Peptides against a protein of PDB entry 2AKA. Designs and how they scored, part 54

Target 1, 299 residues: chain A of PDB entry 2AKA
Amino acid sequence: MEDLIPLVNRLQDAFSAIGQNADLDLPQIAVVGGQSAGKSSVLENFVGRDFLPRGSGIVTRRPLVLQLVNSTTEYAEFLHCKGKKFTDFEEVRLEIEAETDRVTGTNKGISPVPINLRVYSPHVLNLTLVDLPGMTKVPVGDQPPDIEFQIRDMLMQFVTKENCLILAVSPANSDLANSDALKIAKEVDPQGQRTIGVITKLDLMDEGTDARDVLENKLLPLRRGYIGVVNRSQKDIDGKKDITAALAAERKFFLSHPSYRHLADRMGTPYLQKVLNQQLTNHIRDTLPGLRNKLQSQL

## One batch from the design tools (peptide; aimed at target 1 L7 L11 R292 N293)

Design b2_p23_4_s1 (made by RFdiffusion4, then SolubleMPNN; from b2_p23_4, 16 letters changed)
Fold by OpenDDE base, seed 5:
Structure b2_p23_4_s1 (fold): chain B 299 residues (1-299), chain A 23 residues (1-23)
Amino acid sequence: as target 1 above (299 residues)
Amino acid sequence: SSEWQKKLEELFKEIDELNKKLA
């Protein structure tokens, strides 16, 4: 089963090369969340590097197919520039920005054409995620007034697919009932069969409040449950707090918090990464026979 | 294209081999 995710990566690359990304229901995990929900931080924590564009407003403007591959070496490769190995992850960030701008221009528009990024690292589990633009209600720069709906339409191209799992990222310090991520997940997955909930910013909740009921899957139940994480604050990021220290602080947070101590072994970024690896692997296993038959019929 | 078909056939062989292991 160890090679199932890499196999799907090869399928993704092959289909991207022929421009038929939208018509294939490949087993994958789409990451959805509102702007500032903490999506980028979660993904960077998996890699252990700062490599995603940052800023206010819409940061991700194209889908990013992030293929994590466990390897003895650490480097990144883009499908659009094969043969170039990136060892400096700041250069990876710059390439994402450059490739985004090449297609969207300077108006901060969006494009449904994915960027395919493969990261080889000894510090990652095999995992493929599709990072999608953050949902927003406010256009920035030269964006059209209907940018909210453009983003939504783009997300729907992924999350409506039956073989797409949904990683719904919601901040705990906001009203979870109004979470953009959970709303879109509920719309396309009303029975909660394909959705994994991630609750960020648990450390920023008001004193005397907690997300215990959500994390225990008692408030808005999902078949695949919820996992809480604690990301670096913007202050920590600006202060160049390393991810290793942040992961240690996250572990300490759950172990020491009265409301979360009993859940601590099923919380945190490392556990999330493990769960996603297992969930994706199992999902590929379950869907692969049907996918094989469907693809064969198209030949 | 013929190249694409060949690539798909190779991928299908891999899928079939994996499916046999999973069965």
Scores: peptide ipSAE 0.078, ipTM 0.713, DockQ to the pose 0.669
OpenDDE base, seeds 1, 2, 3, 4: peptide ipSAE 0.034, 0.066, 0.068, 0.061; ipTM 0.616, 0.705, 0.710, 0.700

Design b2_p23_4_s2 (made by RFdiffusion4, then SolubleMPNN; from b2_p23_4, 15 letters changed)
Fold by OpenDDE base, seed 1:
Structure b2_p23_4_s2 (fold): chain B 299 residues (1-299), chain A 23 residues (1-23)
Amino acid sequence: as target 1 above (299 residues)
Amino acid sequence: SSELQKKLEELFKEIDELNKKLA
């Protein structure tokens, strides 16, 4: 069971090398959410490093296949530059930005061609996620006027696949009923069988309000449920607040909050990572029968 | 490439072996 995720990683790498990316129906988890929903922060919290592009507007502009691998050593590798080991995660960030710009140009456009990044770390569980561009409504800068639809079309290439699980990231300080992530998930997964809800920014909700009903799976029920997380604030990120300290603060938040205390053991980034590892592993196992034939038919 | 195709075949064999173990 422990080798199932690495096996799929090798499949992802192999198919990426032949340009067969968006058409693959590999057992995987696609991460969807609106801009500033907290997707990047969740991923960085898994690694315990700052390594993703930051900024205003569309930050992720290409799919990022993020392969987390538990290891005794800590380093990163890109599929597009094999043999180079990155130990400075700032260089990882710069490489993502450079590789993105190489394909999309300077107009902040998007490309459906994935970047494959593998991170080895003693602080991670084996977990592969496909980070997708954040959904947006308003073009910024030199972006095309139809950028919203371009992003949506790109997301659909992943989330419509039957073997794709959907990590829907929604901020709690916005109307969850109108969450872009949950809307797109509902469109392609109307019965809520493939969707895992992540609720961010719980610490930024208005006083006297909470997301208890959502987290208890009572408002918008998903078979796989919801997990709440608390990410670092933008101030914390800018101030280079230690992620370990932030994770401790997250734990404290759930334990001390009257509405969430009873859920605290099933909340937070570490629990999310564990759940995703287990769900992905089980999902791979369940889809493995017939996978070979399905993949061969797509070649 | 031929090497890539070979790699895919190896991976497919691994899938087959895993399926046998998990069946």
Scores: peptide ipSAE 0.311, ipTM 0.862, DockQ to the pose 0.791
OpenDDE base, seeds 2, 3, 4, 5: peptide ipSAE 0.308, 0.307, 0.300, 0.309; ipTM 0.863, 0.860, 0.857, 0.862

Design b2_p23_4_s3 (made by RFdiffusion4, then SolubleMPNN; from b2_p23_4, 14 letters changed)
Fold by OpenDDE base, seed 2:
Structure b2_p23_4_s3 (fold): chain B 299 residues (1-299), chain A 23 residues (1-23)
Amino acid sequence: as target 1 above (299 residues)
Amino acid sequence: SEELQKELEELFKEIDELNKKLA
């Protein structure tokens, strides 16, 4: 079967050019989670490069349409600066920050206008994700006092769409029953048909505790299930620990842990990337009937 | 633009062809 993800990428780019990005019901995956839940680390682990903004408070302040494309070469391109190829991923990070600040200003506000970033790499599967601002209750700096609700409204523009899958990212070292990601997913997807659970920070759980029941889909069942991952620590990120080495450590973690070793082949970042590629491809196929007429009516 | 219109028409044609193949 033909690869359907690049076709949807071309649709995304075309509709972005006419300013219709936010209103499109394209088959896609939106990434949701609280601040510091580990969303950025998951995305960087897919690419194998440090390229997303880091810091305290709200780091992602515009939707980031991240289009991963398997290629023999490695470089990045932005839709807002066509023809410029980035091979230094630090420059990619700086461009995201600059483009964000250009629209939002210096007050660390948010904007619903997406940034479209395409990454070509031999180390990725074809996969498109929409990274959304992290949910928070605490304004930082000069952010407006209602920033929590602004973020929520922005998320709802994506996750309420029928063709939107939801990647709900939750940290294991917090109460999963109160996960911001799972709560918003349950609100818009009460039957758990469109939601994929990601559990981060499994290595930071209290001694003698585990997330086995969640990962086995027994506690808060989702049709599409849960996948556990182990991201680099903040110390490792600051120390520029290699992502490839971190992925090897993640594999070792699952294999050596008494509660997770039986699940190890269905855990970790590489498995997550594979599952998302397959699920997105299948989802596009299932939504193709009538897609032309739906999109044409929105022009 | 005319260029954008042509691109969309091509994309819609590809969708139609894929739908025929997958039906």
Scores: peptide ipSAE 0.266, ipTM 0.850, DockQ to the pose 0.716
OpenDDE base, seeds 1, 3, 4, 5: peptide ipSAE 0.048, 0.099, 0.131, 0.084; ipTM 0.661, 0.753, 0.774, 0.738

Design b2_p23_4_s4 (made by RFdiffusion4, then SolubleMPNN; from b2_p23_4, 16 letters changed)
Fold by OpenDDE base, seed 1:
Structure b2_p23_4_s4 (fold): chain B 299 residues (1-299), chain A 23 residues (1-23)
Amino acid sequence: as target 1 above (299 residues)
Amino acid sequence: SEQWQKELEKLFEEIDELNKKLA
């Protein structure tokens, strides 16, 4: 069972090399959410490093196939520059930005061509996620006026596939009924069979309000449920607050909050990572029968 | 490339073997 995720990683790499990764129905988890929903922070919290592009507007502009691999050493590798080991995660961030700009240009456009990044770390579980561009309604800078639709079309290439699980990231401090992530998930997964809900910014909710009903899966039920997380604030990120300290603060938040205390053992980034590892492993196992034939037929 | 084809064949063989173990 431990070899299932690495096997799919090798498949992803193999098909990415021929430019067909986006067209294949591989068992995978696509990460979706509006801009500023906290997607990047969740991914960085898994690694325990700052390595994703940050800024205003659309930050992720290409799909990022993030392959986390448990290892005794810590380093990153890109498929587009094989043999180069990155130990400085700032350089990883810069490489993502450079590789994105190389393909999209400087106009902040998007491209459906994935970046494949593998991170080896003793602090991660085996887990592969496809980080997708954040949904937006407002073009920024030199972005085309139809950028919203371009992003949506890109997301649909992933989330419409039956073997794609959807990690829907929604901020709690906004109207969840209007969550971009939950809307797109509902569109392609109306029965909530493939969607895992992540609720961010629980610490930023107005006093006297909580997301208990959502987290208890009572408001908008998903078969795979919801997991709440508390990410670093933008101030904390800018100040390079240690992620380990942030994870401790997250744990404290759930334990001390009257609405979430009873859920605390099923909340937070470490639990999310564990659940995603298990979900992906089981999903790969369930889809493995006939996978070879399916992939061959799509070539 | 030939190398890519060999890698893919190996991966498919591994899938087949895993399916046998998990069946």
Scores: peptide ipSAE 0.386, ipTM 0.900, DockQ to the pose 0.819
OpenDDE base, seeds 2, 3, 4, 5: peptide ipSAE 0.050, 0.025, 0.043, 0.046; ipTM 0.694, 0.626, 0.687, 0.688; seeds 3, 4, 5 fail the geometry check

Design b2_p23_5 (made by RFdiffusion4)
Pose (drawn by RFdiffusion4):
Structure b2_p23_5 (pose): chain A 299 residues (1-299), chain P 23 residues (1-23)
Amino acid sequence: as target 1 above (299 residues)
Amino acid sequence: MESHIEAVEELIEEIEAEQEAAE
């Protein structure tokens, strides 16, 4: 039903101002990744526009509830900016930065108060993800020293919940067994039943190696599987993001790589969008029947 | 399934009304 994701979108809007309550548990996807995993690039490739803050280290300092709605037209709106339409995605980036600084005292710390961004676009399927601060060790920033723990604690508030599906994002050019995202997903989902794996930067692996075993779901098995993507950034005449060319380059990569050509139809951003739309819809269908009565008891 | 959707929509309306009253 094309209606389930929009219904949960209304619930997320309604609970955006309701502080943390460990018992409240909406069906949703939380994006978890190490700072080096390239998780922003995955989201920007869904949207087809650069719109996320840039900087060293942390990009998301408040949970970003990103609601993507397939549309003939292209614009964005923030719940905190009632009635305003954003058509220039650079301004969307600037609003994320401004609203975040408005809340965070130190210009580098984090806050649990979400920013609710809805994007209407022909480049997206109906899908909602909650992007969370990326994980890191060295608090190289400017306050606080326990920042690693503050980030982990915020991630745990989301992903310890049973109705929270985990989109664990890991770069292929690293030791995947040591992936921060897959490790934290294992801590709360030991059976791997509610974690969806995303492997980025496949085109950056060392010569003569590949990630076939992980992509085939053999090395680090997850019930919901892994999907590989690459960010082959192409710019148009004006030097801006060209998503059609970027997606074609990604398609060319999978079709031409001897290790991946047989999986190409199950790799790439368009397929990932399809999979997330499908899994999120089925998950909502599964959890909605008991939801109203359960919410009353938990509020 | 439609009946569950309608019930959840009603709940959403109640929550919104309570938030408007608190403001």

Design b2_p23_5_s1 (made by RFdiffusion4, then SolubleMPNN; from b2_p23_5, 8 letters changed)
Fold by OpenDDE base, seed 5:
Structure b2_p23_5_s1 (fold): chain B 299 residues (1-299), chain A 23 residues (1-23)
Amino acid sequence: as target 1 above (299 residues)
Amino acid sequence: MQEEIEAVLELIEELEKQQEAAA
């Protein structure tokens, strides 16, 4: 069943080429969260490389369709520059920035036109995610004053689709009741059928506090549950801390923490990756008959 | 548009065959 994801990638590429991505309800996972919630770090942890734009404010300004493909070789390809293989992931980051700026300009605006990036690696599971701009309430720099609403409207184009799963990324060191990710997920998925909760920054919670009730699915129940992760800190990223070392530290964190030890085998980035692969595979299976019928009706 | 839709349907059929084989 793992072979279904690469085929869906081909479908996604075909639809991207014809400009009809908005009209097709393809099985996909949209990643949502507030700014600095840790979305980019989660995605980079899956790849094991630093390759996403970094900075203050809105970093992701176009949807990034990230297609992870298990392969014997490691390289990246963009749909907009076919035939070019990127082996340096710094060049991947630069290409994302350049392609973003090409469409949005230099004013830090946003565009709903996706960037399609495929990463081949022996270290990844087959997985396709759509990284979406981080929700914000405060315009930065020369951003339009209504940037919050522009981002929201863009997110809604993805998360309102029935065949879209929602990866809701929330930081544990902030008030989870006010999580932008969980709020938008609850709005479009009130029964919690399509939402997977990710709780980041568990290592940054105040002493004597924990997110156990959330992670045990007792506070804000989701059918697909919650997975806690520990990302590299900004200091660790700036210091070029190795992702492999960070993943080992994450494992140690869960195993050693009194509140999370009993959950440790169902926590962390590697487990999240496995769950997402399985969830996407199952979701593809469940949605394909309906998608086929819809397409056939358009002939 | 029709040709593109047909191409997509062919991919879906391939997916369905793989699902049946994996089940």
Scores: peptide ipSAE 0.226, ipTM 0.815, DockQ to the pose 0.081
OpenDDE base, seeds 1, 2, 3, 4: peptide ipSAE 0.216, 0.190, 0.224, 0.174; ipTM 0.804, 0.797, 0.808, 0.786; seed 1 fails the geometry check

Design b2_p23_5_s2 (made by RFdiffusion4, then SolubleMPNN; from b2_p23_5, 9 letters changed)
Fold by OpenDDE base, seed 3:
Structure b2_p23_5_s2 (fold): chain B 299 residues (1-299), chain A 23 residues (1-23)
Amino acid sequence: as target 1 above (299 residues)
Amino acid sequence: MESVIKEIEDFIKELEAEQEAAK
């Protein structure tokens, strides 16, 4: 049976090329979360490379369709510059920034026009994610005063679609009841059918507190549950701590923590990647017949 | 499911061909 994720990737690329990105309810996973929730770190941990823009405020200003493809080789390709293979992931970061600035200008505005990035790697499972701008309430720099609403409207274009799964990224060191990610997910998915919870910053919780009840799906239940992860700290990133060492530290964290030891086999970035691969594959399988019918009606 | 996949693949190929012809 052909890999279903690559099939949908080709469909995404074809629709992106004709400018029909927003009108098609393609099976996909949209990544949502507040600023500094750890979204970019989760995505980089899947690839094992630093390749996403970093900075203060809104880093992702266009939707990033990140297509991870398991391969014997490691390189990246952009849909907007076909034929160019990137092997230096720093150049990938620079290209994302340049392509973002080309469309949004220098005012740090946002655009709903996606960037399509495909990463081939032996270290990834097949997985496609749409990274969306981080939710914010405060404009940074030259951002328009209504940037919060612009971001919200952009997110809604994706997460309201029935075939869109939602990866809701929330930090553990903040009140989960106030999670921007879970709020927007609950608004568009009130029954929790399409939402997967990711809890970051578990290592930054106050002493004597834990997120056990959340991770056990007892506090704010989602049908698809929650997966905890431990990302590199900003200090670790600045210190060039390799992602491999960070993944080992994450495993050690869950195994050694009294509140999480019993969940350790269902936690961490590698497990999250596996779950997302499986969930997306199954979701594509379930939605393909309906998608076929819709495509036939347009022809 | 195989027939569904094939039909979608055919559709993708048609779209890809149209884009190549438009260049």
Scores: peptide ipSAE 0.444, ipTM 0.894, DockQ to the pose 0.604
OpenDDE base, seeds 1, 2, 4, 5: peptide ipSAE 0.435, 0.429, 0.430, 0.439; ipTM 0.891, 0.892, 0.889, 0.893

Design b2_p23_5_s3 (made by RFdiffusion4, then SolubleMPNN; from b2_p23_5, 10 letters changed)
Fold by OpenDDE base, seed 1:
Structure b2_p23_5_s3 (fold): chain B 299 residues (1-299), chain A 23 residues (1-23)
Amino acid sequence: as target 1 above (299 residues)
Amino acid sequence: MSSEIAALEEFIEELEKEQKEKE
């Protein structure tokens, strides 16, 4: 059976080039989370490279269509820079920043126009994610006072679509009942049919507390469940700690933690990648008949 | 499923062709 994810990638690229992105209900996974929820770190851990913008406040200011493709070689390509292969992931980061600034200007505003980035790597499974701006309540710098609502409106353009799965990223060291990611997911997916929960910062929880009930899907049930991950600390990121070493530490964390040991085989970044690959593949398969009919009607 | 994939591939190819013609 032909890989369905690459097929949808070609479709995404074709529609992006025509500028019709907003009207298509393509099978996709939108990544939502509050600022500093660990969303960008999860994506970088999939690739095993530092390539996303970093900083305080709103870092992701445009939707990033991140297409991961398993390949024998490692490089990145942007749809807006066809034919240019990036092998230095620092240059990938710089290109994202430059392309973001080109459209949004210097005021750190947001734009709904996606950046399409494809990463070829032997270390990834085929997986496409739409990284969305982090939800915030406080404008920073020259951001408009209504930036919270602008971000919300942008997210709603994606997550309200029937064929959009929602990867809701929430930090464990904050009140999960007040998670911005879970709130927006609940608003558009009240039955929890399209939402996958990711719980970050499990290693930063207070001593004597755990997220076991959440991870066991007992507190805020989602049909697709929750997966816990441990990202690199900010110190580790600043120190350029190797992601491979961080993944080993993540595995050790789950195996050694009394509350999570029994879940360890269903936790961590590698497991999350596998689950997302499978869920996206199955979701594409389920949506293909409807997608075909819709597309044929537009021809 | 095979027929659906083939139809999508054909559609994509048409879009890609149109894009190339506009460039």
Scores: peptide ipSAE 0.236, ipTM 0.818, DockQ to the pose 0.605
OpenDDE base, seeds 2, 3, 4, 5: peptide ipSAE 0.205, 0.164, 0.216, 0.221; ipTM 0.799, 0.728, 0.811, 0.813

Design b2_p23_5_s4 (made by RFdiffusion4, then SolubleMPNN; from b2_p23_5, 10 letters changed)
Fold by OpenDDE base, seed 5:
Structure b2_p23_5_s4 (fold): chain B 299 residues (1-299), chain A 23 residues (1-23)
Amino acid sequence: as target 1 above (299 residues)
Amino acid sequence: MQQVIQEVEALIAELEAEQAAAA
């Protein structure tokens, strides 16, 4: 019996070959959040490698379809360069940057054309995520003045689809009521049926404050709940701190924190990855009965 | 395009078969 997630990945690749990627209502998880919310760090923590573009402003400028596949070997493949296996994840980062620049140019513009990246690893669960550009209100550099709306329109192409789950990434050290991720999720999923909340930067909250009520699903309730994570700091990333060590530090953070200790077994990156794998698998199963008709209507 | 359409149809059929086997 083949896992459902790899089957949907093959469907996604097939549709990509005919240029219909943006219009696909495939079971998937779109990752949304403001710039610097910690989206890229969450994805890199799943892989256990540094492989995403880094920097100030808009880092992700094209949708990145990230297909994680559990395997005995570790390597990456791009759909746009079939047959090339990447074993150095720095080269993966460079390829993402080069392929982004090839389409968007040097103006730091955005494109709705996805990059499809498959990562085989013994350290991942089967999981497909669509990393989307970070929401911003302020154009930087040579970006068009309407870049905020361009990003929003791009996100809406994914998150409005009924079969799209939404991974809403919000930093805890910012006002959650003003979270760009939760705002867009609430707009397209007002009943909170498709949204999974991720709370980052819990280690950067002001002394005497905590996100307990959020993580307990009491403040802004989502049917699928919230999961807190602790990512590497920018200093840790620049210092090339090992992701395995960071995951151990994350576990220690939750276990030692008075407000989060009781939640610690339902927090952290490994738990998030497990939950996402399970939720995506179940979501695929639930959507399969209508999949044939929906997909055939798009051909 | 015809080859891609056939591939898509085959994959959909495979997904449906897996669903039926799990039920």
Scores: peptide ipSAE 0.154, ipTM 0.767, DockQ to the pose 0.081
OpenDDE base, seeds 1, 2, 3, 4: peptide ipSAE 0.063, 0.093, 0.102, 0.043; ipTM 0.692, 0.725, 0.728, 0.677; seed 1 fails the geometry check

Design b2_p23_6 (made by RFdiffusion4)
Pose (drawn by RFdiffusion4):
Structure b2_p23_6 (pose): chain A 299 residues (1-299), chain P 23 residues (1-23)
Amino acid sequence: as target 1 above (299 residues)
Amino acid sequence: SETEAAIEEALDEIDEMVERLEH
């Protein structure tokens, strides 16, 4: 039903101002990744526009509830900016930065108060993800020293919940067994039943190696599987993001790589969008029947 | 009060949606 994701979108809007309550548990996807995993590129490739803050280290300092709605027209709106329509995605980026600084005292710390961004676009399927601060060790920023723990604690508030599906994002040019995202997913989902794996930067692996075993779901098995993507950034005449060319380059990569050509139809951003739309819809269908009565008891 | 009203409206919509899923 094309209606389940929109229904949960209204619940997320309603609960955006309700502080942390460990018992509240909406069906949703939390995006988890190490700072080097390239999780922003994954989201920007869904939207087809650069719109996320840029900087060294942390990009998301407040949870971003990103609600993508397939549309003939292209614009964005923030729940905190009632009625305003954003058509220039650079302004969307600037609003994320401004609303975040409005809340965070130090210009580098984090806050649990969400930013609720809805994007209407022909480039997206109906899908909702909650993007969370990326994980890192060296608090190289400017306050606080325990920042690693503050980030991990915020992630755990989301992903310890049973109805929270985990989109674990890991770069292929690293030791995947040591992936921060997969490890934290294993701490709360030991059976791997509610984690969806995303492998980025496949085109950056060392010569003569590949990630076939992980992509085939053999090395680090997850029930919901892995999906590989690459960010082959192409810019148009004006130097801006060209998503049609970027997606074609990604498609060319998978079709031409001897290790991946047989999986190409199950790799790439369009397929990932399809999979997330499907899994999120089925998950909502599964959890909605008991939801109203459960919510009353938990509020 | 506005947030409470939005939650109550969403709860009503859940009931309607569950009825559609049962059929």

Design b2_p23_6_s1 (made by RFdiffusion4, then SolubleMPNN; from b2_p23_6, 12 letters changed)
Fold by OpenDDE base, seed 2:
Structure b2_p23_6_s1 (fold): chain B 299 residues (1-299), chain A 23 residues (1-23)
Amino acid sequence: as target 1 above (299 residues)
Amino acid sequence: SEQQKQIDEVLEEIDKLNERLKQ
């Protein structure tokens, strides 16, 4: 079963090379959430490296197909520059920025054309995620006035697909009933069959408040449930705080918090990575019987 | 094309996996 995710990755790469990137109904996980919801931090915590673009406003402007592959060595490679191995993850960040700007120009526009990034590491489980632009209502810089609708349309190209699982990322320090991630997930998955909830910023909630009812799946029930995580603060990111140390602090947070202690073994970034690997593997297995016929009809 | 060949190879591997899952 460990080889199912790499098998689907080879299909993704082959179809990407022929320009059919957005129309593929392959088993995958799309990551959705508002701007500053903590999506990029969750993905970097899986890799254990700082490698995603940072800044104000819309940071992710193209879909990023992130293929994590367990390996004895640590390096990254892009589909658009085959044969080049990146061992410096700062160079990975710069390549994402350069490849984004090459297609979108200087106006900070968006493009539906994916960037395909594969990361080999001994510290990851096999996992493929599609990072999507953060939902926003406020154009920044030279962005078009309708940027909100452009982002929404781009997200819909992924999340409406039957074989797409949805990782809905919501911050705990905001009204969860108004979460952009949960709203879009409910629109395309009204029965909550394809959606996994991630709750970030649990450490930034007001004193005397907690997200226990959400994490226990009692407030807004999803079949696949919710997982809480604690990301590095912006100060910690700017100070280049080690991700391994941040993961230890996350574990300590859940164990020490009166409202979350009983859930601590089913919370945090390492548990989330394990759950996503298992969910994606099982989902691929369930879709394999029909996959060949479906793919052949699209060629 | 080389791309079509790669797709065909992956489809063959899927067929083998499907056969194993039915066993």
Scores: peptide ipSAE 0.154, ipTM 0.765, DockQ to the pose 0.697
OpenDDE base, seeds 1, 3, 4, 5: peptide ipSAE 0.157, 0.134, 0.142, 0.164; ipTM 0.764, 0.748, 0.754, 0.770; seeds 1, 3, 5 fail the geometry check

